Peptides against a protein of PDB entry 3MAZ. Designs and how they scored, part 16

Target 1, 99 residues: chain A of PDB entry 3MAZ
Amino acid sequence: VLNPMPACFYTVSRKEATEMLQKNPSLGNMILRPGSDSRNYSITIRQEIDIPRIKHYKVMSVGQNYTIELEKPVTLPNLFSVIDYFVKETRGNLRPFIC
Target 2, 99 residues: chain A of PDB entry 3MAZ as posed
Amino acid sequence: VLNPMPACFYTVSRKEATEMLQKNPSLGNMILRPGSDSRNYSITIRQEIDIPRIKHYKVMSVGQNYTIELEKPVTLPNLFSVIDYFVKETRGNLRPFIA

## One batch from the design tools (peptide; aimed at target 1 H56 E71 F86 R91)

Design b2_p17_4 (made by RFdiffusion4)
Pose (drawn by RFdiffusion4):
Structure b2_p17_4 (pose): chain A 99 residues (1-99), chain P 17 residues (1-17)
Amino acid sequence: as target 2 above (99 residues)
Amino acid sequence: NPMENLDGSEYFEEDPS
């Protein structure tokens, strides 16, 4: 079976992820990347609801699950589920960045 | 607002360059 990282996962820095989203909005507005200074992960999004905004979210590895660090944290079993949650919670506004 | 439940939970937010 294939169990890769999500399609929007790139081994890029916070800065590189920000630049990728600005340069190619047509390809999506969400990137999953290694968490700086941890074995965890970060999500970087570019949303154009009111004005363009870059936002970053922490996704922590906890046991065999991942916890999205939100006001009310959400725990899911894998990273595909985390991407699904971001898409669902934003009602489809967030789309994975497919380079 | 589709971003309502995510707003204010970001560990870093910035203007685009």

Design b2_p17_4_s1 (made by RFdiffusion4, then SolubleMPNN; from b2_p17_4, 10 letters changed)
Fold by OpenDDE base, seed 3:
Structure b2_p17_4_s1 (fold): chain B 99 residues (1-99), chain A 17 residues (1-17)
Amino acid sequence: as target 1 above (99 residues)
Amino acid sequence: DPFASLEGSEDWVEEPE
């Protein structure tokens, strides 16, 4: 039994996530995917401020929370909050990829 | 820059095909 995941979660690789975002940018520009380590995840985004730029972030499981690996790390209680953080911090520039 | 708070780190783990 698996608890519900954010709508932009896909069991895809880094390469597959990149291809998804590039192929259908109108569906969103942010994907949550499994990390290489158990209970860890990665966020793949496609920045669209100037020219398209793909970036990947580590989301590390820390106890019952999750920490986004940034210069200034951010810890949140669940993966839904992680997605919400990316949306809010970019003032809506990032949108979850929904297909 | 709306991405200013998202700087300083990147996932360098290579995932198999």
Scores: peptide ipSAE 0.385, ipTM 0.761, DockQ to the pose 0.361
OpenDDE base, seeds 1, 2, 4, 5: peptide ipSAE 0.380, 0.381, 0.372, 0.378; ipTM 0.759, 0.771, 0.759, 0.758

Design b2_p17_4_s2 (made by RFdiffusion4, then SolubleMPNN; from b2_p17_4, 8 letters changed)
Fold by OpenDDE base, seed 1:
Structure b2_p17_4_s2 (fold): chain B 99 residues (1-99), chain A 17 residues (1-17)
Amino acid sequence: as target 1 above (99 residues)
Amino acid sequence: DPFASLDGSEFWEEEPE
C-alpha cells in the first residue's frame, strides 16, 4: 500500500527548492524533496527571523522510520510527523510550502 | 530562538556535474 506524501513534498533539486521558496515566500518556507540516496529526503527551509537564510537538512530513512539529522537526532514514524516536527519545533515559524 | 535546535545541523550537497 502506497501512502500519500506531505503536501510540501516536491520532486525538485536543491537549487529548484531554493528558487521556489525565494520566489513565493507567502506560500510557505519549507519544502521536502528527494535526497541523493534512495528512500532518503532533504528539507529545505527559508528562515526569516532577521534576514532570509536558506538552509538544508537531511532526513534519513531508517527501517520503517525517519531520522532528522540534527545535533540531537530525532526519529519519527513517517514523513508527516517530520513536517509536523519542523513546524512545532519552530513554534510555527516554519510552514509547509503549498503551491 | 525558534531555530536553536536546527542551527548547526545544516548540510551541503555537491553540485551536479
Scores: peptide ipSAE 0.535, ipTM 0.849, DockQ to the pose 0.359
OpenDDE base, seeds 2, 3, 4, 5: peptide ipSAE 0.533, 0.530, 0.529, 0.526; ipTM 0.850, 0.852, 0.847, 0.847; seed 3 fails the geometry check

Design b2_p17_4_s3 (made by RFdiffusion4, then SolubleMPNN; from b2_p17_4, 8 letters changed)
Fold by OpenDDE base, seed 1:
Structure b2_p17_4_s3 (fold): chain B 99 residues (1-99), chain A 17 residues (1-17)
Amino acid sequence: as target 1 above (99 residues)
Amino acid sequence: DPMASLEGSEFWEEEPE
């Protein structure tokens, strides 16, 4: 049984995600995409505080939960919570890319 | 800095062949 994926999830590569964010920054600056391994994911963000910066974060599937690979790892129950974490933790600086 | 918690945690993936 699969639940719906977050709106900012796209089956794209790192390169494609980068291009999407660069092309339409007004639509958001965060994309969730498949990782290199099954059931793992990656987050790609585009910041433009000073200059455009693309960064990627690893989201590992652990059992039925997901762990965001940060200096201080954060484990959450689903991908919706993962997206919510990025939005709230950055006080809205990161917003899901909605195409 | 709202992005402070994410600093130093980014990773780089190889481009697909």
Scores: peptide ipSAE 0.298, ipTM 0.790, DockQ to the pose 0.386
OpenDDE base, seeds 2, 3, 4, 5: peptide ipSAE 0.258, 0.274, 0.275, 0.283; ipTM 0.777, 0.778, 0.781, 0.783

Design b2_p17_4_s4 (made by RFdiffusion4, then SolubleMPNN; from b2_p17_4, 9 letters changed)
Fold by OpenDDE base, seed 5:
Structure b2_p17_4_s4 (fold): chain B 99 residues (1-99), chain A 17 residues (1-17)
Amino acid sequence: as target 1 above (99 residues)
Amino acid sequence: DPFASLEGSEFWEEEPE
């Protein structure tokens, strides 16, 4: 039984996530996907400040929490909080991809 | 810059065969 996941979570590869964001930018610009390790995840975004730029970030499972691998790491209690962080931190520039 | 805290932290994954 799989616990509830954020709406922008998709069991897709880095390549597929990139294609999803590029194909339908109106649906959002952020995807959460499985990482290379079983309990880790990756965030793929399509930044559009100037020109479209695809970037990826690592989210590591640490105990019962999750740490976003940034210059200044951020640890949060669940994946919903991780998505919320990206939205708030970017002042709404990032929005979850809802297909 | 809304993305200032994310800059420089990009993760590079190996492309699967």
Scores: peptide ipSAE 0.535, ipTM 0.855, DockQ to the pose 0.358
OpenDDE base, seeds 1, 2, 3, 4: peptide ipSAE 0.533, 0.530, 0.527, 0.521; ipTM 0.852, 0.853, 0.855, 0.848

Design b2_p17_5 (made by RFdiffusion4)
Pose (drawn by RFdiffusion4):
Structure b2_p17_5 (pose): chain A 99 residues (1-99), chain P 17 residues (1-17)
Amino acid sequence: as target 2 above (99 residues)
Amino acid sequence: SEDEEILEFLDSGDFDE
């Protein structure tokens, strides 16, 4: 079976992820990347609801699950589920960045 | 509104890296 990283996962820095989203909004507005200084992960999003804003979110590896660090943390079993949650919670506003 | 709820969600865990 194939079990790769999510399609919007790129081994890029916070700065590189920000630049990728600004340069190619047509390709999506969400990137999953390695968490700086940890084996965890970060999500970087560019949303244009009111004005363009770049936001970053921590996704922590906890046991065999991942916890999205939100006001009310959400725990899911894998990274595809984490991407699904971001899409669902923003009612489709967030789309994975497919380079 | 739906946009206000989405912005509250997007601000709930946002941080400066």

Design b2_p17_5_s1 (made by RFdiffusion4, then SolubleMPNN; from b2_p17_5 with D3N E8K F15Y D16E)
Fold by OpenDDE base, seed 3:
Formats: sequence, C-alpha cells, structure tokens
Structure b2_p17_5_s1 (fold): chain B 99 residues (1-99), chain A 17 residues (1-17)
Amino acid sequence: as target 1 above (99 residues)
Amino acid sequence: SENEEILKFLDSGDYEE
C-alpha cells in the first residue's frame, strides 16, 4: 500500500515540468517532482509577479521529515506541508498545478 | 511591498542543475 502524494506531484524531469507550467498557466504554477536521488524531491514554479519567472527548489528527505533548501532552511513533517508552505508564504501567488 | 518580499523569499532558494 502506497501513501498518497500531493495532487501536484508528477514523475517528470525539470525540463518537462517547465514546459507543463508554460503551456497551461491557468492550471496552476507549482509542480512537485522526483529529485536526483531516492527519497528527495524538487519543486518547480512559474511565478508571475511583474514578469514570469521559472525557479527550482530542493526538498531533501531528513529522517521522517523534509527540508526545503532555502537561505534559511525550513523543515516540515510531510510533502503536503511543503506544498502548503509555498502557498502560504507567497500569499496565494503559488498554486499547485492540477491537470 | 508585499510583492517585493515574496520575490525575495523565492530568490532565496532557486538552484541550477
């Protein structure tokens, strides 16, 4: 039995994620995808404040938690919390990509 | 402004392959 993943999780590469976000911006602007190593993930976003910007973030598995690699790292209990954090910290400017 | 603060936050973790 597999644990559920956030709705914006897709088994895609960095390039594919970027193309998905650029092709259908009305569906959301944030994707969670597999990282380069097992148990790690990456977040790809296309925010549109002033001008469109594509950015990527590392989400590292640490014990039973996940740490978002930022200038000031943030540790959260699960991937759902990671998505929620990005939504809240950007005051809703980021929304999970749902297709 | 709020937008400037959001941009600063997002710029604090972007990484290249």
Scores: peptide ipSAE 0.732, ipTM 0.942, DockQ to the pose 0.811
OpenDDE base, seeds 1, 2, 4, 5: peptide ipSAE 0.718, 0.723, 0.726, 0.718; ipTM 0.939, 0.940, 0.941, 0.939

Design b2_p17_5_s2 (made by RFdiffusion4, then SolubleMPNN; from b2_p17_5 with D3N L7Q E8K D14A)
Fold by OpenDDE base, seed 4:
Structure b2_p17_5_s2 (fold): chain B 99 residues (1-99), chain A 17 residues (1-17)
Amino acid sequence: as target 1 above (99 residues)
Amino acid sequence: SENEEIQKFLDSGAFDE
């Protein structure tokens, strides 16, 4: 049985994710998408602290967990926790894109 | 500031595909 995915997960490319975020910023600014390799993911954000900035992050499957590729990697038990981490770490500046 | 800390976090792992 397939486990549910975060609401901001979309089977889109890097380019498509960027376009989605730019077209409808009121719906959120963070998208989870398939990575280049199976079982890995990428996160695309459109942050606007000063000026609009598109950035991407790697989320790697490691055993039963997921590691966010940051300068200081963070390992979490599931993708929901990954999304939650980005929301909390940015004090709500990032919000999942809900289409 | 809070925004500066957030920016530092966001810059700590961004990559180009």
Scores: peptide ipSAE 0.649, ipTM 0.920, DockQ to the pose 0.880
OpenDDE base, seeds 1, 2, 3, 5: peptide ipSAE 0.644, 0.640, 0.643, 0.637; ipTM 0.919, 0.919, 0.917, 0.918

Design b2_p17_5_s3 (made by RFdiffusion4, then SolubleMPNN; from b2_p17_5, 6 letters changed)
Fold by OpenDDE base, seed 4:
Structure b2_p17_5_s3 (fold): chain B 99 residues (1-99), chain A 17 residues (1-17)
Amino acid sequence: as target 1 above (99 residues)
Amino acid sequence: SENEEIEKFLDSGAYEE
């Protein structure tokens, strides 16, 4: 059984994700995508506090949880929580890209 | 400021290929 994925998940490459965010910034600025290894993911964002900045983050599968590779790693129970974490930590500045 | 805190967070994990 395939569990549901966050609405901002797309099977796209790093380059494609960047292009999506740049082309339609009004739809959101955060995309979840497949990582280089199976069961791992990456987050691509287009921050626009001052000037547009594209950044990428690793989301690693660890057991049945997911760890966001930050200076201080954060482990969460599912991908929905991962997305929620980014939204909350940026106080709403980041929003899931909904196409 | 709030924006500075957000930037600090986002810079704490960004990586390049």
Scores: peptide ipSAE 0.675, ipTM 0.930, DockQ to the pose 0.848
OpenDDE base, seeds 1, 2, 3, 5: peptide ipSAE 0.669, 0.666, 0.668, 0.670; ipTM 0.929, 0.928, 0.929, 0.929

Design b2_p17_5_s4 (made by RFdiffusion4, then SolubleMPNN; from b2_p17_5, 5 letters changed)
Fold by OpenDDE base, seed 4:
Structure b2_p17_5_s4 (fold): chain B 99 residues (1-99), chain A 17 residues (1-17)
Amino acid sequence: as target 1 above (99 residues)
Amino acid sequence: SENDEILKFLDSGAFEE
């Protein structure tokens, strides 16, 4: 079965995503969730390198692609690539939350 | 540290509603 959305996608709010990551850090530290606008998304991460830090990032639908709103924006062809980008660029520090 | 370098690019993009 080919899933249309990444496994770490959950239809949850910012607050709920934060709670999920805090309660079960062993399951991963990155969640993809619906954004405020249709066809847009947000990434919520929980870092625990020094102290726990929750951060959120915008993933904007641009044409048929998606742009991660960073200081230097990154445009990718699909949401799977978006998740892959976060994992690879952080050398595995970020892992999709799977429950 | 390695972690500081790895996560550097994420610092500037974080947002709050």
Scores: peptide ipSAE 0.289, ipTM 0.840, DockQ to the pose 0.745
OpenDDE base, seeds 1, 2, 3, 5: peptide ipSAE 0.277, 0.275, 0.279, 0.279; ipTM 0.833, 0.834, 0.835, 0.835

Design b2_p17_6 (made by RFdiffusion4)
Pose (drawn by RFdiffusion4):
Formats: C-alpha cells, sequence, structure tokens
Structure b2_p17_6 (pose): chain A 99 residues (1-99), chain P 17 residues (1-17)
C-alpha cells in the first residue's frame, strides 16, 4: 500500500512556505511542513477572506495521533485527516497547495 | 454572514507568527 505524506507537504521553511503561497495562489493556499525545532508539523495558510493573511498552526505528534493546537484542540489519527479537518472547518476555503 | 463567520473562525484559531 502507499502511505505518503499529504500532497501539500513540502520540506520548506516558514518563509519558503509563505513565498510559495503568494507566488501561486492558483495552486492552493495551504502547505504542511516540518515544524521548526521539533519532530512535529506546521500548517501555513494564506486566506483572502477580508485581506490576504498568512497564518501558521502547530500540529503536534502525540502518541499515534496528531493534535492541532487550536483554542479547542482537535486530535486526529493521521496527517491526511488533519488536512481534511482544515478543509472541512474552513468550509472549503482552504485548499491544499499542489505544486 | 459567511465572511464574518470565517474571520471569526481564523481569529479564534490563535495562529502563531
Amino acid sequence: as target 2 above (99 residues)
Amino acid sequence: SEKEWLIELYERWESYD
């Protein structure tokens, strides 16, 4: 079976992820990346609801699950599920960045 | 409205810099 990283996962820094989203909005507005100084992960999004805003979110590895660090944290079993949550919670506003 | 709901959602998410 294939069990890769999500399609929007790139081994890029916070800066590189920001630049990728600004340069190619047509390709999506969400990138998953390695978490700086941890084995965890970060999500970087560019949303244009009111004005363009770059936002970053921590996704922590906890046991065999991942916890999205939100006001009310959400725990899911894998990274595909985390991407699904971001899409669902934003009602489809967030789309994975497919380079 | 839908726009106001999304602004409030992103603000509640307490993103980091």

Design b2_p17_6_s1 (made by RFdiffusion4, then SolubleMPNN; from b2_p17_6, 5 letters changed)
Fold by OpenDDE base, seed 2:
Structure b2_p17_6_s1 (fold): chain B 99 residues (1-99), chain A 17 residues (1-17)
Amino acid sequence: as target 1 above (99 residues)
Amino acid sequence: SEKEELLELFERWKPYD
């Protein structure tokens, strides 16, 4: 039995995540995916403030928590909180990709 | 504006991967 993962988590590559976001922008603009290392993850977003831009951020497992590698690292207790952080910081501009 | 604030936010976030 695996622990639940955020709804926007998909076992996809960087390229696949990009394609998913580009093909169906109405379904959301943020995907959580496996990172290059076993317990690390990456967040892929498609920001569309002006022109569409695909960006990726790493989420590192640190002990029992996760640290989002941003300008100032943000450590949170779980991946759900990581997703919530992105949603709240952007006041809803970033939305988890749900398909 | 909200747009400006978001642009500034995204600019501060350093992308990786």
Scores: peptide ipSAE 0.638, ipTM 0.928, DockQ to the pose 0.840
OpenDDE base, seeds 1, 3, 4, 5: peptide ipSAE 0.632, 0.634, 0.638, 0.634; ipTM 0.927, 0.927, 0.928, 0.927; seed 3 fails the geometry check

Design b2_p17_6_s2 (made by RFdiffusion4, then SolubleMPNN; from b2_p17_6, 7 letters changed)
Fold by OpenDDE base, seed 4:
Structure b2_p17_6_s2 (fold): chain B 99 residues (1-99), chain A 17 residues (1-17)
Amino acid sequence: as target 1 above (99 residues)
Amino acid sequence: SEKEELLELFERWKPFE
């Protein structure tokens, strides 16, 4: 059985994710996408503070959890929690891209 | 300020470029 994925998950490449965020910034600024490896993922964000900045983060599957590869790694139980982490930590500045 | 806090937060998050 395939578990549901976060609404901002899209089977797109790094380049495509960047284009999506740049083309429709009003729909959100964060996308979850497949990583280089089958069970890994990547988060692409369009940081909007002074000028728009595209950044990517790696989300690694570790056992039954996921670890966001940040300077100080964060381990969470599922992908929904990963998205929630980014939203909460930025107090809503980052919002899932909903197309 | 909120802006400064966010900038500091993002700086702590090293991206994979």
Scores: peptide ipSAE 0.630, ipTM 0.923, DockQ to the pose 0.809
OpenDDE base, seeds 1, 2, 3, 5: peptide ipSAE 0.628, 0.629, 0.629, 0.626; ipTM 0.923, 0.923, 0.923, 0.923

Design b2_p17_6_s3 (made by RFdiffusion4, then SolubleMPNN; from b2_p17_6, 8 letters changed)
Fold by OpenDDE base, seed 4:
Structure b2_p17_6_s3 (fold): chain B 99 residues (1-99), chain A 17 residues (1-17)
Amino acid sequence: as target 1 above (99 residues)
Amino acid sequence: SEKEELLKLFESWKPYE
């Protein structure tokens, strides 16, 4: 049984995710998408602090948890927590892309 | 500033190229 996915999850490529964020920035600036390997994911964000910057991060499935591959890795119990982490750490600057 | 803090945070996150 497949668990529900975060609202900002889309089965799109890196390129498509970038285009989505660029075309409709008002809908959010963060997308969760499939990674290159099965059971892994990627986060694509469009930073909008000064100039727009597209960045990508790996979310690796490790056991029953997920590890965000940042300079200092962060391990969380589920993908919802992964999204929450990005939102909370940036104090709401990052918002899930809701189409 | 808040802007500067966020910039530092983002810079600390090394992205996947």
Scores: peptide ipSAE 0.637, ipTM 0.922, DockQ to the pose 0.831
OpenDDE base, seeds 1, 2, 3, 5: peptide ipSAE 0.637, 0.633, 0.631, 0.633; ipTM 0.922, 0.922, 0.921, 0.921

Design b2_p17_6_s4 (made by RFdiffusion4, then SolubleMPNN; from b2_p17_6, 8 letters changed)
Fold by OpenDDE base, seed 5:
Structure b2_p17_6_s4 (fold): chain B 99 residues (1-99), chain A 17 residues (1-17)
Amino acid sequence: as target 1 above (99 residues)
Amino acid sequence: SEKEELLKLFDSWKPYD
């Protein structure tokens, strides 16, 4: 039995995630998707502060936790917390993509 | 400004290409 996933998780490729965010920006600008390796994930965001920019970040499974691969790595207990981190750090600028 | 701060935050995040 798999644990529930965040609402913005989609089993899509990098390309598909990009297309989703570009096609319906009003639905959100952040997607969680499978990584290249088992138990790892990627975050795809569409920054819209000035001009649209697509960025990707690695979320690595480390033991029972997850580490967002940033210059200053952030380790969190679950994927929901990962999404929450991005939302809170950007003060709501990043919003999970919900369709 | 919030925009400036947010830009700095995003710039601090090294994306995976």
Scores: peptide ipSAE 0.615, ipTM 0.917, DockQ to the pose 0.810
OpenDDE base, seeds 1, 2, 3, 4: peptide ipSAE 0.608, 0.612, 0.610, 0.615; ipTM 0.916, 0.917, 0.916, 0.917

Design b2_p17_7 (made by RFdiffusion4)
Pose (drawn by RFdiffusion4):
Structure b2_p17_7 (pose): chain A 99 residues (1-99), chain P 17 residues (1-17)
Amino acid sequence: as target 2 above (99 residues)
Amino acid sequence: SNPMESLDGSEYFSELP
């Protein structure tokens, strides 16, 4: 079976992820990347609801699950599920960045 | 309503482009 990283996962820095989203909005507005100084992960999003805004979220590895660090944390079993949650919670506003 | 409302304020860093 294939069990890769999510399609929007790139081994890029916070700066590189920000630049990728501004340069090619047509390709999506969400990137998953390695968490700086941890084995965890970060999500970087560019949303254009009111004005363009770059936001970053922490996704922590906890046991065999991942916890999205939100006001009310959400725990899911894998990274595909985390991407699904971001899409669902934003009602489809967030789309994975497919380079 | 704002679709991002539930995510707002929980970001560890944000910036304007």

Design b2_p17_7_s1 (made by RFdiffusion4, then SolubleMPNN; from b2_p17_7, 5 letters changed)
Fold by OpenDDE base, seed 3:
Structure b2_p17_7_s1 (fold): chain B 99 residues (1-99), chain A 17 residues (1-17)
Amino acid sequence: as target 1 above (99 residues)
Amino acid sequence: GDPMASLDGSEFWSELP
């Protein structure tokens, strides 16, 4: 059984994710990718408020949930909710990269 | 306000993916 992943999930490295966002900014500015191990993930974003800035966030698998490593950690039930959080929290400033 | 403010300071820059 293959469970569905968010549309902005790609099996790419940090470098590849950065290049994807830089080359096609019109397709979105947020990518979900594999983290340090098979159960963890990373979020890579590219902001262009003043100058282009690349930032990365950790998404840690904890039991049946996922915790976004923020100053005040946020725990959510699935990866879709993780993506929704980034979109909602930034009031749409972040949008999933759709290739 | 700044919509990105809540995410500031939480980034990681490790060489690990």
Scores: peptide ipSAE 0.240, ipTM 0.763, DockQ to the pose 0.409
OpenDDE base, seeds 1, 2, 4, 5: peptide ipSAE 0.238, 0.229, 0.226, 0.237; ipTM 0.743, 0.760, 0.754, 0.744

Design b2_p17_7_s2 (made by RFdiffusion4, then SolubleMPNN; from b2_p17_7, 7 letters changed)
Fold by OpenDDE base, seed 4:
Structure b2_p17_7_s2 (fold): chain B 99 residues (1-99), chain A 17 residues (1-17)
Amino acid sequence: as target 1 above (99 residues)
Amino acid sequence: MDPMAPLDGSEFWEELP
């Protein structure tokens, strides 16, 4: 059975997501979570290239697609593609948090 | 090369609940 949401989706707050990533970095460094308003989402990441850095990104539902709020916005057809984008564009530095 | 470069400058800090 295919889940409608990516495996790294958790119904957690910004703070909770940060704590999850900090506590178990070996499980991944990227979480998808509910946004402040319905049908929107946020991505929380924990980068460890030089020093640990927590960052958050907006994923906005636009029509039937999703737009990642980047300097140059990226629009994708579903949340699975959104996660794939973060993984691919960072050449695997970002990995979905799976617990 | 910094693999995180594509995401730099776009991060945000949402309001605390």
Scores: peptide ipSAE 0.203, ipTM 0.747, DockQ to the pose 0.408
OpenDDE base, seeds 1, 2, 3, 5: peptide ipSAE 0.190, 0.061, 0.189, 0.187; ipTM 0.717, 0.649, 0.734, 0.714

Design b2_p17_7_s3 (made by RFdiffusion4, then SolubleMPNN; from b2_p17_7, 5 letters changed)
Fold by OpenDDE base, seed 4:
Structure b2_p17_7_s3 (fold): chain B 99 residues (1-99), chain A 17 residues (1-17)
Amino acid sequence: as target 1 above (99 residues)
Amino acid sequence: GNPMASLDGSEFWEELP
């Protein structure tokens, strides 16, 4: 039995995630989705600081932890912490997409 | 400052089918 997933997790493709975020920006701007490899994930965000920008980040399963592939990689114990990191690091600019 | 500064340059491109 799999542990519960964050509320912003959706079994969608990169393209579908982009469409979701573009269609309903008021519901949030961050989606967690399956990665190309098993046990890995991707984060898709839609920012509008200047112009609308879609960006994708890799979340790699490493042992029992997860590493966000950033310029300075961040390792966290679970996917909930991964979402929390994105929210906290951006001082609330990123918010999980909840539909 | 830019709240997204720490994430800049870290984007990746998945291999599409």
Scores: peptide ipSAE 0.200, ipTM 0.755, DockQ to the pose 0.391
OpenDDE base, seeds 1, 2, 3, 5: peptide ipSAE 0.166, 0.054, 0.054, 0.166; ipTM 0.723, 0.644, 0.646, 0.743

Design b2_p17_7_s4 (made by RFdiffusion4, then SolubleMPNN; from b2_p17_7, 6 letters changed)
Fold by OpenDDE base, seed 1:
Structure b2_p17_7_s4 (fold): chain B 99 residues (1-99), chain A 17 residues (1-17)
Amino acid sequence: as target 1 above (99 residues)
Amino acid sequence: GNPMAPLEGSEFWSELP
């Protein structure tokens, strides 16, 4: 069975994701997108703490799970959990970009 | 190194904001 993708998933490039976040910040500030390799993904965020900052994170498929490539890696069971982690870890500062 | 900097040899960041 094929599970649906998170609502903030878009088949866009790093550049396109950045532009989407910049154009419509009210719709959210986090996008999930395809990585350079199949089954891998990237997260692009745009934070406005003092000034706008764009950051990218790597999400690697490992077996049936996904690992966020951080200094201390975090492994989660699905992409919905990955998005949830970003939201909870930032206490709501990050919100999925919903068009 | 700085945990808020990109991963070594990568354009990806190593710590959540």
Scores: peptide ipSAE 0.328, ipTM 0.700, DockQ to the pose 0.151
OpenDDE base, seeds 2, 3, 4, 5: peptide ipSAE 0.163, 0.173, 0.173, 0.174; ipTM 0.711, 0.716, 0.713, 0.676; seed 4 fails the geometry check

Design b2_p17_8 (made by RFdiffusion4)
Pose (drawn by RFdiffusion4):
Structure b2_p17_8 (pose): chain A 99 residues (1-99), chain P 17 residues (1-17)
Amino acid sequence: as target 2 above (99 residues)
Amino acid sequence: LDTDSNDHLKYINEKME
């Protein structure tokens, strides 16, 4: 079976992820990337609801699951599920960045 | 504008409702 990283996962820094989203909005507005200084992950999004804003979220590895660090944390079993949650919670506003 | 957030998804959700 194939079990790769999510399609919007790129081994890029916070800065590189920000630049990728600004340069190609047509390709999506969400990137998953390695978490700086940890084996965890970060999500970087660019949303244009009111004005363009770049936001970053922490996704922590906890046991065999991942916890999205939100006001009310959400725990899911894999990274595809985390991407699904971001899409669902934003009602489809967030779309994975497919380079 | 370029910041860490633990609450911004809720803002998007409310605006998209």

Design b2_p17_8_s1 (made by RFdiffusion4, then SolubleMPNN; from b2_p17_8, 11 letters changed)
Fold by OpenDDE base, seed 4:
Structure b2_p17_8_s1 (fold): chain B 99 residues (1-99), chain A 17 residues (1-17)
Amino acid sequence: as target 1 above (99 residues)
Amino acid sequence: MEEDSTSFLKEVRKAME
């Protein structure tokens, strides 16, 4: 049984994700995408405070959980929680890209 | 290319305070 994916998940490359976020910033600034050659994923964000900044974060599948590869790793139970973490951590500054 | 691992999210949070 396959579980649903977050609405901001797209089967796109790093480059494509960046272009999507730049092209339509009003639709959101965060995309979840497949990792390279693995069961892992990556989060691409276009955060704009003073200037637009593109960042990519690795989300590793660990057992039944997911770990966001940060200097202080964060482990969460599912991809929805991963998206929620990014939203909450930034107090809503980051929003899932909905196309 | 490697993904970023810095505590950027934390900095964003602080910037919004």
Scores: peptide ipSAE 0.180, ipTM 0.791, DockQ to the pose 0.546
OpenDDE base, seeds 1, 2, 3, 5: peptide ipSAE 0.165, 0.175, 0.168, 0.156; ipTM 0.782, 0.787, 0.783, 0.773

